# Peptides against a protein of PDB entry 8PQO, part 4

Target 1, 252 residues: chain A of PDB entry 8PQO
Amino acid sequence: VLLKEYRVILPVSVDEYQVGQLYSVAEASKNETGGGEGVEVLVNEPYEKDGEKGQYTHKIYHLQSKVPTFVRMLAPEGALNIHEKAWNAYPYCRTVITNEYMKEDFLIKIETWHKPDLGTQENVHKLEPEAWKHVEAVYIDIADRSQVLSKDYKAEEDPAKFKSIKTGRGPLGPNWKQELVNQKDCPYMCAYKLVTVKFKWWGLQNKVENFIHKQERRLFTNFHRQLFCWLDKWVDLTMDDIRRMEEETKRQ

## One batch from the design tools (peptide; made by RFdiffusion4, then SolubleMPNN)

Design b1_p8_3_s2 (from b1_p8_3, 7 letters changed)
Fold by OpenDDE base, seed 1:
Structure b1_p8_3_s2 (fold): chain B 252 residues (1-252), chain A 8 residues (1-8)
Amino acid sequence: as target 1 above (252 residues)
Amino acid sequence: MKYLLLRE
């Protein structure tokens, strides 16, 4: 098991981020050719549990069309089905990813708190001290080009070049996070993303767990760069506007 | 590898 807490600081409010996240997920899904192909939505309903209220989703990702024919032919039953269970009780979210074949031997869990701070809270997920001491805190800087792979870099998704017309936010210079403290009119937040990766296969555990974390970090970096650079597209949208856009996307 | 856009 490998745990890391990714801390993503953004020059947006917690309330703004709720809209921006849903918009950016929808927009990124449209830009991916075949983003809905092989996705089955089993459940999408409100839930209430232990005082937590939110939206529960259960999706299956069928990877049969996404792997080479020889992999598909050799894959055990259920090995190419990934289950995603998500509990969105914003500002808290939890996603649990499992595989039918690997059962308890494979887990990705992502638990996110969105807080109106600069990533300064320790153990926001309230882990036991013995567990917390094994968590690596990883800061993602959306303005730092060195954190972006050359193949993922787009100039229109560069926070160091983007300036919001609607809000006046950006471009983000090298010291933008320190400068936020002095900018009383610019909201800020941190997404604290505790990622737990478990892959129980002797001799491959560390390699696969580290690889998954590398992919998650890459995803979070690119996504939050997009979210910020798309600020003018979503900042005036309501949650009802987002719901309509999601319904329209489900009908296509 | 197309990123599975985990709708978190």
Scores: peptide ipSAE 0.070, ipTM 0.792, DockQ to the pose 0.511
Fold by OpenDDE base, seed 4:
Structure b1_p8_3_s2 (fold): chain B 252 residues (1-252), chain A 8 residues (1-8)
Amino acid sequence: as target 1 above (252 residues)
Amino acid sequence: MKYLLLRE
């Protein structure tokens, strides 16, 4: 098991981020899947459990079209199906990713707290002290181009170049976080993403767990760069606008 | 290779 807490600081409020996240998820899902190819939504409903209220989603990602033919031919049944169960009780979210073939030997759990701070809280997920000692805190700087793979870089998704017309926020210079502290009128938040990766195969555990973390970090970096650079597209939207957009996307 | 956008 490998745990890392990714801390993503953004020049948006916790309330703004709720809209921006949902918008950016929808938009970027359209851009990558061409409208949902290989993603099956089994459940998308409100839930209430133990005083937590939110939206529950269950999705299956079918990887058969995304792997080489030889991998598809050799893959056991269910090995190319990834289940994502997500509980969005914003400002808390939990996602659990499993595989039908690997069962208990594979788990990705992502637990996110969204806080109106600069990523300064320790153990926001309230882990036991012994467990917390093993968590690496990883800061993602959305303005730092060095954290972006060259193949993922787009100039239109570069926070160091983007300026929001609607809010006046950006571009984010090298010291943007320090400058933000001095800007009383600019909201900020941190997404604290505790990622737990479990891959129980002898000789491959560390390699695969580290690889998954590398992919998650890449995903979070690119996603939050997009979220910020799309600020003018979503900042004036309401939650009702987002729900309408989600419904329209389901009909396509 | 379109990566699975496990978008949370």
Scores: peptide ipSAE 0.070, ipTM 0.786, DockQ to the pose 0.387
Fold by OpenDDE base, seed 2:
Structure b1_p8_3_s2 (fold): chain B 252 residues (1-252), chain A 8 residues (1-8)
Amino acid sequence: as target 1 above (252 residues)
Amino acid sequence: MKYLLLRE
């Protein structure tokens, strides 16, 4: 098992981020020309549990069309089916990813708290002290180009170049987080993403767990760069506007 | 590998 807490600081409020996240997810999904094939939505319903209220989703990702034919022919039954269970109770979110073949030997769990701070809270997910000692805190800087792979880099998604016309936020220079503390009128938040990766195959555990964390970090970095650079597209939207956009996307 | 946009 490998645990890391990714801390993503953004020059947006927790309330703004709720809209921006949903918009950016919808927009990113439209840009993925092949995202609909092999996704089965089993459940999409409101839930209430232990005082938490939100939206529960259960999806299956069928990867049979996404792997080479020889991999598909050799793959055990259920090996190419990934279950995603998500509980969105913003400002808290939890996603659990499992595989039918690997059962208890594979888990990705992502637990996110959105807080109106600069990533300074320790153990926001309230882990046991012994478990918390094993968590690596990883800061993601959306302005740091060195954290972005050259193949993922787009100039229009660069926070160091973007300036919001509607809010005046940006561009984000190398010291933007320090400067933000002095800017009383600019809201900020941190997304604390506790990622738990479990891959219990002998000889491959560390390699696969580290690989998954590398992919998650990459995803979080690119997504939040997009979210910020799309600020002028979503900052004036309401939650009702987002719901309409989601319904339109389901019909395509 | 198309990145599963884990829509958190």
Scores: peptide ipSAE 0.064, ipTM 0.786, DockQ to the pose 0.473; fails the geometry check
Fold by OpenDDE base, seed 3:
Structure b1_p8_3_s2 (fold): chain B 252 residues (1-252), chain A 8 residues (1-8)
Amino acid sequence: as target 1 above (252 residues)
Amino acid sequence: MKYLLLRE
Protein backbone atom coordinates (compact mmCIF):
# COMPACT_ATOMS: atom_id res chain seq x y z
CA VAL B 1 0.00 0.00 0.00
CA LEU B 2 1.28 3.46 -0.94
CA LEU B 3 -0.37 6.63 0.38
CA LYS B 4 0.25 10.18 -0.81
CA GLU B 5 -1.65 13.38 -0.07
CA TYR B 6 -1.63 15.70 -3.05
CA ARG B 7 -2.20 19.34 -2.11
CA VAL B 8 -3.36 21.57 -4.95
CA ILE B 9 -3.52 25.28 -4.13
CA LEU B 10 -5.74 27.42 -6.36
CA PRO B 11 -6.57 31.15 -6.51
CA VAL B 12 -10.33 30.40 -6.33
CA SER B 13 -12.81 30.03 -3.48
CA VAL B 14 -14.20 26.68 -2.30
CA ASP B 15 -17.61 27.79 -3.65
CA GLU B 16 -16.16 28.83 -7.04
CA TYR B 17 -14.29 25.52 -7.28
CA GLN B 18 -17.53 23.53 -7.03
CA VAL B 19 -18.70 25.09 -10.31
CA GLY B 20 -15.24 25.09 -11.91
CA GLN B 21 -14.64 21.42 -11.16
CA LEU B 22 -17.92 20.26 -12.70
CA TYR B 23 -17.45 22.50 -15.74
CA SER B 24 -13.85 21.36 -16.27
CA VAL B 25 -14.78 17.68 -15.92
CA ALA B 26 -17.54 18.10 -18.51
CA GLU B 27 -15.23 20.03 -20.87
CA ALA B 28 -12.36 17.55 -20.48
CA SER B 29 -14.80 14.69 -21.17
CA LYS B 30 -15.91 16.32 -24.45
CA ASN B 31 -12.29 16.74 -25.54
CA GLU B 32 -11.54 13.04 -25.04
CA THR B 33 -12.08 11.10 -28.26
CA GLY B 34 -13.85 7.84 -27.39
CA GLY B 35 -14.54 9.05 -23.83
CA GLY B 36 -17.91 7.27 -23.75
CA GLU B 37 -16.73 3.99 -25.31
CA GLY B 38 -16.85 1.10 -22.86
CA VAL B 39 -18.26 3.16 -19.97
CA GLU B 40 -21.39 1.79 -18.34
CA VAL B 41 -23.19 3.92 -15.74
CA LEU B 42 -24.88 1.52 -13.31
CA VAL B 43 -25.97 4.06 -10.69
CA ASN B 44 -26.28 7.84 -10.59
CA GLU B 45 -28.43 8.92 -7.64
CA PRO B 46 -28.52 11.15 -4.55
CA TYR B 47 -27.40 9.50 -1.31
CA GLU B 48 -27.57 10.26 2.39
CA LYS B 49 -25.42 8.30 4.85
CA ASP B 50 -24.10 9.11 8.34
CA GLY B 51 -24.95 12.81 7.89
CA GLU B 52 -23.11 12.94 4.53
CA LYS B 53 -25.38 14.00 1.65
CA GLY B 54 -24.38 14.06 -2.01
CA GLN B 55 -24.41 12.28 -5.38
CA TYR B 56 -23.40 8.62 -5.71
CA THR B 57 -22.18 7.17 -9.00
CA HIS B 58 -21.20 3.63 -9.96
CA LYS B 59 -19.52 3.16 -13.35
CA ILE B 60 -17.89 0.22 -15.08
CA TYR B 61 -15.06 0.78 -17.51
CA HIS B 62 -14.95 -2.11 -19.97
CA LEU B 63 -11.37 -2.32 -21.25
CA GLN B 64 -11.96 -5.21 -23.72
CA SER B 65 -11.96 -2.87 -26.74
CA LYS B 66 -8.88 -1.00 -25.42
CA VAL B 67 -6.50 -3.99 -25.20
CA PRO B 68 -4.98 -6.15 -27.97
CA THR B 69 -6.97 -9.23 -29.02
CA PHE B 70 -4.42 -11.62 -27.49
CA VAL B 71 -4.70 -9.85 -24.09
CA ARG B 72 -8.50 -10.02 -24.30
CA MET B 73 -8.36 -13.75 -25.09
CA LEU B 74 -5.96 -14.49 -22.22
CA ALA B 75 -7.53 -12.17 -19.63
CA PRO B 76 -9.46 -13.92 -16.83
CA GLU B 77 -13.14 -13.14 -16.39
CA GLY B 78 -13.61 -9.68 -14.87
CA ALA B 79 -9.93 -8.72 -15.30
CA LEU B 80 -10.79 -6.06 -17.92
CA ASN B 81 -13.67 -4.51 -15.92
CA ILE B 82 -12.81 -1.56 -13.70
CA HIS B 83 -15.44 -0.41 -11.22
CA GLU B 84 -15.53 3.22 -10.11
CA LYS B 85 -17.71 4.15 -7.15
CA ALA B 86 -17.83 7.85 -6.33
CA TRP B 87 -19.47 9.82 -3.53
CA ASN B 88 -19.61 13.55 -4.22
CA ALA B 89 -20.61 15.34 -1.01
CA TYR B 90 -18.81 18.60 -1.84
CA PRO B 91 -16.65 19.90 -0.20
CA TYR B 92 -15.81 16.22 0.50
CA CYS B 93 -15.43 13.67 -2.31
CA ARG B 94 -14.47 9.99 -2.34
CA THR B 95 -13.72 7.72 -5.29
CA VAL B 96 -13.02 3.99 -5.01
CA ILE B 97 -11.63 2.09 -8.01
CA THR B 98 -11.63 -1.72 -7.98
CA ASN B 99 -11.24 -4.64 -10.39
CA GLU B 100 -13.53 -7.69 -10.44
CA TYR B 101 -10.68 -10.19 -10.87
CA MET B 102 -8.14 -8.68 -8.46
CA LYS B 103 -10.77 -8.11 -5.73
CA GLU B 104 -9.08 -7.02 -2.48
CA ASP B 105 -5.63 -7.16 -4.12
CA PHE B 106 -6.32 -3.97 -6.11
CA LEU B 107 -7.61 -0.66 -4.78
CA ILE B 108 -7.32 2.98 -5.73
CA LYS B 109 -9.04 5.28 -3.25
CA ILE B 110 -9.09 9.05 -3.70
CA GLU B 111 -10.48 11.11 -0.82
CA THR B 112 -10.62 14.89 -1.28
CA TRP B 113 -11.27 17.72 1.12
CA HIS B 114 -11.59 21.22 -0.28
CA LYS B 115 -10.51 23.79 2.32
CA PRO B 116 -10.24 27.61 2.27
CA ASP B 117 -6.51 27.55 3.11
CA LEU B 118 -3.06 27.37 1.51
CA GLY B 119 -2.45 23.65 2.09
CA THR B 120 -1.19 24.14 5.66
CA GLN B 121 -3.49 21.70 7.48
CA GLU B 122 -2.06 18.36 8.57
CA ASN B 123 -4.13 15.16 8.54
CA VAL B 124 -7.38 16.73 7.23
CA HIS B 125 -8.62 13.18 6.50
CA LYS B 126 -8.24 12.26 10.21
CA LEU B 127 -6.06 9.18 9.76
CA GLU B 128 -4.72 7.36 12.78
CA PRO B 129 -1.37 8.88 13.82
CA GLU B 130 0.55 5.75 12.83
CA ALA B 131 -1.07 5.71 9.37
CA TRP B 132 -0.49 9.45 8.91
CA LYS B 133 3.27 8.98 9.49
CA HIS B 134 3.38 6.92 6.27
CA VAL B 135 1.66 9.55 4.09
CA GLU B 136 3.87 11.63 1.81
CA ALA B 137 2.55 15.17 1.31
CA VAL B 138 3.01 16.23 -2.33
CA TYR B 139 2.46 19.85 -3.33
CA ILE B 140 1.25 20.46 -6.87
CA ASP B 141 2.10 23.93 -8.19
CA ILE B 142 -0.10 24.65 -11.21
CA ALA B 143 2.24 27.47 -12.31
CA ASP B 144 5.37 25.27 -12.29
CA ARG B 145 6.03 24.17 -15.89
CA SER B 146 8.64 21.66 -14.69
CA GLN B 147 5.82 19.54 -13.20
CA VAL B 148 4.19 19.20 -16.67
CA LEU B 149 5.25 16.64 -19.25
CA SER B 150 6.24 18.23 -22.57
CA LYS B 151 3.59 16.14 -24.38
CA ASP B 152 0.86 17.53 -22.07
CA TYR B 153 1.98 21.16 -22.26
CA LYS B 154 -0.33 23.64 -23.98
CA ALA B 155 0.27 27.38 -23.93
CA GLU B 156 -3.49 28.09 -23.59
CA GLU B 157 -3.51 25.90 -20.43
CA ASP B 158 -0.44 27.58 -18.84
CA PRO B 159 -1.33 29.46 -15.60
CA ALA B 160 1.97 31.37 -15.89
CA LYS B 161 0.64 32.96 -19.12
CA PHE B 162 -3.11 33.13 -18.51
CA LYS B 163 -4.86 36.22 -17.16
CA SER B 164 -8.55 36.11 -16.34
CA ILE B 165 -10.41 39.02 -17.92
CA LYS B 166 -13.44 38.58 -15.65
CA THR B 167 -11.57 38.31 -12.32
CA GLY B 168 -8.15 39.85 -13.04
CA ARG B 169 -6.47 36.72 -11.56
CA GLY B 170 -3.16 35.60 -13.09
CA PRO B 171 -0.73 35.22 -14.59
CA LEU B 172 0.73 33.10 -11.80
CA GLY B 173 4.40 33.97 -11.28
CA PRO B 174 6.96 31.87 -9.36
CA ASN B 175 5.92 33.39 -6.00
CA TRP B 176 2.15 33.55 -6.67
CA LYS B 177 1.20 31.54 -3.55
CA GLN B 178 3.16 33.87 -1.25
CA GLU B 179 1.74 36.94 -2.99
CA LEU B 180 -1.79 35.55 -2.61
CA VAL B 181 -1.58 35.83 1.18
CA ASN B 182 -1.21 39.60 0.79
CA GLN B 183 -4.08 39.96 -1.72
CA LYS B 184 -7.17 40.38 0.47
CA ASP B 185 -9.52 40.38 -2.53
CA CYS B 186 -8.25 37.16 -4.13
CA PRO B 187 -9.85 33.97 -2.76
CA TYR B 188 -7.81 30.81 -2.35
CA MET B 189 -8.31 27.15 -1.51
CA CYS B 190 -6.51 23.84 -1.30
CA ALA B 191 -7.72 20.50 -2.59
CA TYR B 192 -6.29 17.86 -0.23
CA LYS B 193 -6.33 14.61 -2.22
CA LEU B 194 -5.44 11.55 -0.18
CA VAL B 195 -4.64 8.80 -2.69
CA THR B 196 -4.39 5.23 -1.42
CA VAL B 197 -3.02 2.71 -3.91
CA LYS B 198 -2.95 -1.02 -3.21
CA PHE B 199 -1.61 -3.53 -5.71
CA LYS B 200 -0.91 -6.83 -3.97
CA TRP B 201 0.99 -8.88 -6.53
CA TRP B 202 4.34 -10.47 -5.72
CA GLY B 203 7.27 -8.61 -7.29
CA LEU B 204 5.06 -5.91 -8.90
CA GLN B 205 3.56 -4.05 -5.89
CA ASN B 206 5.99 -1.13 -5.67
CA LYS B 207 6.30 -0.72 -9.44
CA VAL B 208 2.55 -0.61 -10.07
CA GLU B 209 1.72 1.51 -6.99
CA ASN B 210 4.35 4.11 -7.93
CA PHE B 211 3.17 4.08 -11.55
CA ILE B 212 -0.45 4.71 -10.52
CA HIS B 213 0.62 7.60 -8.26
CA LYS B 214 2.62 9.09 -11.13
CA GLN B 215 -0.49 8.95 -13.35
CA GLU B 216 -2.73 10.47 -10.64
CA ARG B 217 -0.26 13.32 -10.07
CA ARG B 218 -0.14 13.97 -13.82
CA LEU B 219 -3.94 13.95 -13.98
CA PHE B 220 -4.37 16.34 -11.04
CA THR B 221 -1.71 18.71 -12.40
CA ASN B 222 -3.20 18.93 -15.90
CA PHE B 223 -6.80 19.14 -14.66
CA HIS B 224 -6.17 22.03 -12.27
CA ARG B 225 -4.13 23.93 -14.87
CA GLN B 226 -7.16 23.61 -17.20
CA LEU B 227 -9.59 24.57 -14.43
CA PHE B 228 -7.69 27.80 -13.72
CA CYS B 229 -7.12 28.70 -17.40
CA TRP B 230 -10.86 28.14 -18.06
CA LEU B 231 -11.84 30.50 -15.21
CA ASP B 232 -13.53 33.02 -17.53
CA LYS B 233 -15.70 30.23 -19.01
CA TRP B 234 -17.16 29.03 -15.70
CA VAL B 235 -16.81 31.76 -13.02
CA ASP B 236 -20.19 33.34 -13.89
CA LEU B 237 -22.02 29.99 -14.12
CA THR B 238 -24.42 28.81 -11.43
CA MET B 239 -24.94 25.25 -10.24
CA ASP B 240 -28.19 25.26 -12.23
CA ASP B 241 -26.22 26.20 -15.36
CA ILE B 242 -23.87 23.26 -14.70
CA ARG B 243 -26.79 20.84 -14.24
CA ARG B 244 -28.29 21.99 -17.54
CA MET B 245 -24.94 21.49 -19.32
CA GLU B 246 -24.63 17.98 -17.83
CA GLU B 247 -28.14 17.07 -19.01
CA GLU B 248 -27.35 18.36 -22.52
CA THR B 249 -24.15 16.28 -22.56
CA LYS B 250 -26.04 13.12 -21.52
CA ARG B 251 -28.40 13.54 -24.50
CA GLN B 252 -25.55 13.64 -27.05
CA MET A 1 -5.70 9.35 -20.88
CA LYS A 2 -9.29 9.30 -19.64
CA TYR A 3 -9.84 11.70 -16.81
CA LEU A 4 -11.46 8.94 -14.73
CA LEU A 5 -12.37 11.63 -12.21
CA LEU A 6 -15.94 12.69 -11.33
CA ARG A 7 -17.58 12.42 -14.71
CA GLU A 8 -21.06 12.96 -13.30
Scores: peptide ipSAE 0.062, ipTM 0.797, DockQ to the pose 0.482; fails the geometry check

Design b1_p8_3_s3 (from b1_p8_3, 6 letters changed)
Fold by OpenDDE base, seed 3:
Structure b1_p8_3_s3 (fold): chain B 252 residues (1-252), chain A 8 residues (1-8)
Amino acid sequence: as target 1 above (252 residues)
Amino acid sequence: MKYLLMRQ
């Protein structure tokens, strides 16, 4: 098991981020050609549990069409089915990813708190002290080009070049997080993303767990760079505007 | 595939 807490600081409020996240997910989904192929939505309903209220989703990703024929023929039953269960109770979110074949030997869990701070809180997910000692805190700087793979870099998605016309926010210089503390009129937040990866296979555990964390970090970095650089597209949208856009995207 | 895991 490998645990890391990714801390993503953004020059947006927690309330703004709710809109920006949903918009950016919808927009990124349109840009993924074939992203809907082999996705089955089993459940999409409101939930209420232990005082947590939100939206529950259960999806299956069928990978049979995404792997070579020889892999499909050799794959055990359920090995190419990935289950995603997600609980969105913003400002808290949880996603659990499992595989039918690997059962308890494979888990990706992503737990996110959105807080109106600069990533300074310790153990926001309230882990036991002994478990918390094993968590690496990883800061993602959306302005730091060195954290972006050259193949993922786009100039129109660079926070160090972008300036919001609607809000005046950006461009984000090297010291933008320190300068933000002194800007009374600029909201800020941190997304605290606790990622738990379990891959219990002899000789492959560390390699696979580290690989998954590298992909998650890359995903979070690119997504939040997009979210910020799309600020002028979503900052004036309401939650009702977002719901309408989601319904339109489901009909396509 | 990358953004599928963020589709709430």
Scores: peptide ipSAE 0.087, ipTM 0.813, DockQ to the pose 0.588
Fold by OpenDDE base, seed 5:
Structure b1_p8_3_s3 (fold): chain B 252 residues (1-252), chain A 8 residues (1-8)
Amino acid sequence: as target 1 above (252 residues)
Amino acid sequence: MKYLLMRQ
């Protein structure tokens, strides 16, 4: 088991981020040709549990068409089916990823709190003290180009070059997080993403768990760079505008 | 796969 808490600081409010996240998911989805192929939505309903209210989703990702023929022929039954269960109770979200073949030997859990701070809260997920001692805190800086793979870099998705016309925010210089404290009119937040990875196969545990964390970090970095550089596209949108865009994307 | 990872 390997736990890391990714802290993503952004020059947006918690309320702005709710719109920007949903927009950026929908937009990135349109840009992926065949991204919906092999996705089955089993459940999409409101839930209420223990005072938490939100949207529950259960999806299956069928990877059979997305892997080479030799991998598909050698894969055990259920090994290419990934289940995603998500509970979205913004500003809290939880996602649980499992595999039909691996069962108890594989788990990815991602728990996110969105807070109006600069990533300074310790143990925001309220883990037991012994569990918290084993969590690595990892800061993601969306302005730091060194955190981006050269193959993922785009100049139009660079926060160090982007300036919002609508809000005046950006470009983000090397000290942008320290400068935010002095800019009374610029909102800020942190997304605290606790990622738990379990892979119980002896001899492969550390290699696979570290590989998954590397992919999660890469994704969170690229996504939040896009979210910020798309600020002028989404900052004036309502939640009803986002719902219409999600419905249009489901029909494609 | 990117759909799995952006709502996380």
Scores: peptide ipSAE 0.093, ipTM 0.817, DockQ to the pose 0.667
Fold by OpenDDE base, seed 1:
Structure b1_p8_3_s3 (fold): chain B 252 residues (1-252), chain A 8 residues (1-8)
Amino acid sequence: as target 1 above (252 residues)
Amino acid sequence: MKYLLMRQ
């Protein structure tokens, strides 16, 4: 098991981020051909549990069409089915990813708190002290080009070049996070993303767990760069506008 | 794979 807490600081409010996240997910979904192919939605309902209220989703990702024929022919039953269970109780979110074949030997869990701070809270997920001491805190800087792979870099998705016309936010210089403290009119937040990866296969555990974390970090970096650089597209949208866009995307 | 991870 490998745990990391990714801390993503953004020059947006917690309330703005709720809209921006859903917009950016929907927009990224339109830009990928076949984004709905092999996705089965089993459940999409409101939930209430232990004082937490939100939206529960259960999806299956059927990977049979996404792997080479020889992998599909050799894959055990259920090995190419990925279950995603998500609890969205914003500003708290939890996602649990499992595989039918690997059962308890494979887990990705992502728990996110969105807080109106600069990523300074320790143990926001309230882990036991013995568990928390094994968590690596990883800061993602959306302005830092060195954190972006050359193949993922786009100039129109660069926070160090983007300036919002609607809000005046950006471009983000090297010291932008320190400068936010002095900018009374610029809201800020941190997404604290506790990622738990378990891959219990002898000789491959560390390699696969580290590889998954590398992909998560890459995804979070690129996504939050997009979210910020798309600020003028979503900042004036309501949650009802987002719901309409999600319904339109489900019909395509 | 990208969509699984962006809603998290």
Scores: peptide ipSAE 0.093, ipTM 0.813, DockQ to the pose 0.676
Fold by OpenDDE base, seed 2:
Structure b1_p8_3_s3 (fold): chain B 252 residues (1-252), chain A 8 residues (1-8)
Amino acid sequence: as target 1 above (252 residues)
Amino acid sequence: MKYLLMRQ
């Protein structure tokens, strides 16, 4: 098991981020020309549990069409089916990813708190002290180009070049987080993303767990760079505007 | 696949 807490600081409020996240997800979805094929939605319903209220989703990702034919022919039954269970109770979110073949030997859990701070809270997910000692805190700087792979870099998605016309926010220089503390009129937040990865195959555990964390970090970095650089597209949208966009995207 | 985990 490998645990890391990714801390993504943004020059947006917690309330703004709710809109921006949903918009950026919907927009990124339109740009993925193959995102709907092999996704089965089993459940999509409101839930209430232990005072948490939100939306529960259960999806299956059928990867049979996404792997080479020889991999599909050699794959055990259920090995290419990925279950995603998600609980969205913003500002708290949880995702649990499992595989039918690997059962208890594979888990990805992503737990996110969105807080109106600069990533300074320790153990925001309230882990046991012994478990918390094993969590690596990883800061993601959306302005730091060195954290972006050259193949993922786009100039229009660069926070160090973008300036919001609507809000005046950006461009984000090397010291933008320190400067933000002095800017009373600029909201900020941190997304605290506790990622738990479990891969219990002998000889492959550390390699696969580290690989998954590398992909998650890459995803979080690119997504939040997009979210910030799209600020002028979503900052004036309501939650009802987002719901309409989601319904339109489901029909495509 | 990459953005699917963010579609909460």
Scores: peptide ipSAE 0.090, ipTM 0.810, DockQ to the pose 0.647; fails the geometry check

Design b1_p8_3_s4 (from b1_p8_3, 7 letters changed)
Fold by OpenDDE base, seed 1:
Structure b1_p8_3_s4 (fold): chain B 252 residues (1-252), chain A 8 residues (1-8)
Amino acid sequence: as target 1 above (252 residues)
Amino acid sequence: MKYLLLRN
């Protein structure tokens, strides 16, 4: 098991981020050809548990069409079915990813707190001390080009170049996070993303767990760069606007 | 799949 807490600081409020996140997910989904292919939604309903209220979703991703024929023919039953269970109780979110074939030997869990701070809180997920000491805190700087793969880089998605016309935020210089403290009119938040990866196959555990973390970090970095650079597209949207966009995306 | 995990 490998645990890392990714801390993503953004020059947006917690309330703004809720809209921006949903918009950016919807927009990114539109840009991906076949984004809805092989996705089965089993459950999508409100939930209430232990004082937590939100939306629960259960999806199955059928990967049979996404792998080569020889892989599909050799894959055990259920090996190409990925289950995603998600609890969205913003500003807290939890996602659990499992596989039918691997059962308890495979887990990706992503737990996120969105806080109006600069990523300074320790153990925001309230882990036991023994567990917390094994968590690596990883800061993602959306303005740092060195954290972006050359193949992923787009100039129009570079926070170091972008300036919001609507809000005046950006471009983000090398010391932008320190400067935020002195900018009373600019809101800020941190997304604390605790990622737990479990892959219990002898000889491959560390390799696969590290690989998954590398992919998650890459995803978080690129996504939040997009989210910020798309600020002018979503900052004036309401949650009702977002719901309409999601419905339109589901129909495609 | 690339952005499906980002909703939460």
Scores: peptide ipSAE 0.109, ipTM 0.827, DockQ to the pose 0.710
Fold by OpenDDE base, seed 4:
Structure b1_p8_3_s4 (fold): chain B 252 residues (1-252), chain A 8 residues (1-8)
Amino acid sequence: as target 1 above (252 residues)
Amino acid sequence: MKYLLLRN
């Protein structure tokens, strides 16, 4: 098991982020999959449990079309089906990813707290001290070009070049976080993403767990760069607007 | 596909 807490600081409020996240997910989904190719939504309903209230979703990602033919032919039954169970009780979210074939030998859990701070809280997920000491805190700087793979880089998604017309935020220079502290009118937040990866196969555990973390980091980096650079597209949207967009995406 | 995992 490998745990890392990714801390993504953004010059937006916690409330703004809720809209921006949903918008950016929807927009990115349209751009890559045309609206959800290979995704089966089994459940999408409100839930309430132990004082936590939010939206529960259960999705299956069918990867059969996303892998080479020889992989598909050799893959055991269920090996190419990824289950995602998600509990969205913003500002807290939890996502659990499992695989039908690997069962308990595979787990990706992503737990996110969105806090109105600069990523300075320790153990925001309240892990036991023994567990927490093994968690690597990883800061993602959306303005740092070096954290972006060359193949992923787009100039229009570069926070170091983007300036929001509607809010005046950006571009984000090398010291943007330090400068943000002195800007009383600019909101900020941190998404604390605790990622737990388990891949219990002898000889491959560390390699696969590290690989998954690398992919998650890449995903978080690119996503939040997009989220910020799309600020003018979503900052004036309401949650009702987002719901309409989601419904339209589901129809495609 | 990849961004769908970031919904939450």
Scores: peptide ipSAE 0.123, ipTM 0.832, DockQ to the pose 0.682
Fold by OpenDDE base, seed 2:
Structure b1_p8_3_s4 (fold): chain B 252 residues (1-252), chain A 8 residues (1-8)
Amino acid sequence: as target 1 above (252 residues)
Amino acid sequence: MKYLLLRN
């Protein structure tokens, strides 16, 4: 099991982020070809548990069409079915990813708290001390070009170049976080994303767990760069606007 | 698929 807490600091408020996140997901989904193929939504309903209220979703990703034929032919039953269970109770979110074949031997859990701080809280997810001491805190700086793979880089999605016309935020220089503290009119938040990866297969555990974390980090980095650079597109949107966009995306 | 995970 490998645990890392990714801390993504953004010059937006927690409330703004909710809109921006949903917008950016919807927008990114439109840009991905075949995004809906092989996705089965089993459950999508409101939930309430232990004072937490939100939306629960259960999806199955059927990867049979996404792998080469020879892999599909050799794959055990259920090996290419990924279950995603998600609890969205913003500002807290939890996603659990499992595989039918591997059962208890495979787990990806992503738990996110969105806090109005600069990523300074320790153990925001309230892990036991023994567990927390093994968590690596990883800071993602959306302005740091070195954290972005060359193949993922787009100038129009570079926070170091983007200037929001509507808010005046950006561009984000090397010391933007330090400068932000002195800017009373600029909100900020941190997404604390605790990622737990378990891949219990002899000889492959560390390799696969590290690989998954690498992919998650890459995803978080790119997504939040987009989110910030699209600020002018979503900052004036309401949650009702977002819901309409999501419905349109589901039809594609 | 990549961005669907980020809705939550």
Scores: peptide ipSAE 0.111, ipTM 0.828, DockQ to the pose 0.684
Fold by OpenDDE base, seed 3:
Structure b1_p8_3_s4 (fold): chain B 252 residues (1-252), chain A 8 residues (1-8)
Amino acid sequence: as target 1 above (252 residues)
Amino acid sequence: MKYLLLRN
């Protein structure tokens, strides 16, 4: 098991982020080829548990069409079905990814708290002290080009170049986070993403767990760079606007 | 698929 807490600081408020996140997900999904293909939505309903209220979703990703024929023929039953269970109770979110074949030997859990701070809170997810001791905190700086793979880099998605016309935020220089503390007119927040990866297979555990973390970090980095650089597209949107966009995306 | 995982 490998645990890392990714901390993504953004020059937006927690409330703004809710809109921006949903917009950016919808927008990015439109640009993804094959988005929604092989996805089965089993459940999509409100939930209430232990005082937490939100939206629960259960999806299955069928990967049979995404692998070569010989892999599909040799794959054990359920090996190509990925289950995603997600609880969205913003500002808290939880996603659990499992595989039918691997059962308890495979787990990806992503738990996110969105806080109005600069990523300074320790153990925001309230882990037991012994568990927290083994968590690596990883800061993602959306303005740091060195954290972006060359193949992923786009100038129009570079926070170090982008300036919001509507808000005046950006571009984000090398010391933007330090400067933000002194700017009372600019909101900020941190997404604390605790990622738990378990891949219990002899000889492959460390390699696979590290690989998954590398992919998650890449995903978080690119997504939040997009989110910020699309600020002018979503900052004036309402939640009703977002709901309409989500409905349109579901139809594609 | 990639961005669908980010809906939370």
Scores: peptide ipSAE 0.113, ipTM 0.826, DockQ to the pose 0.635

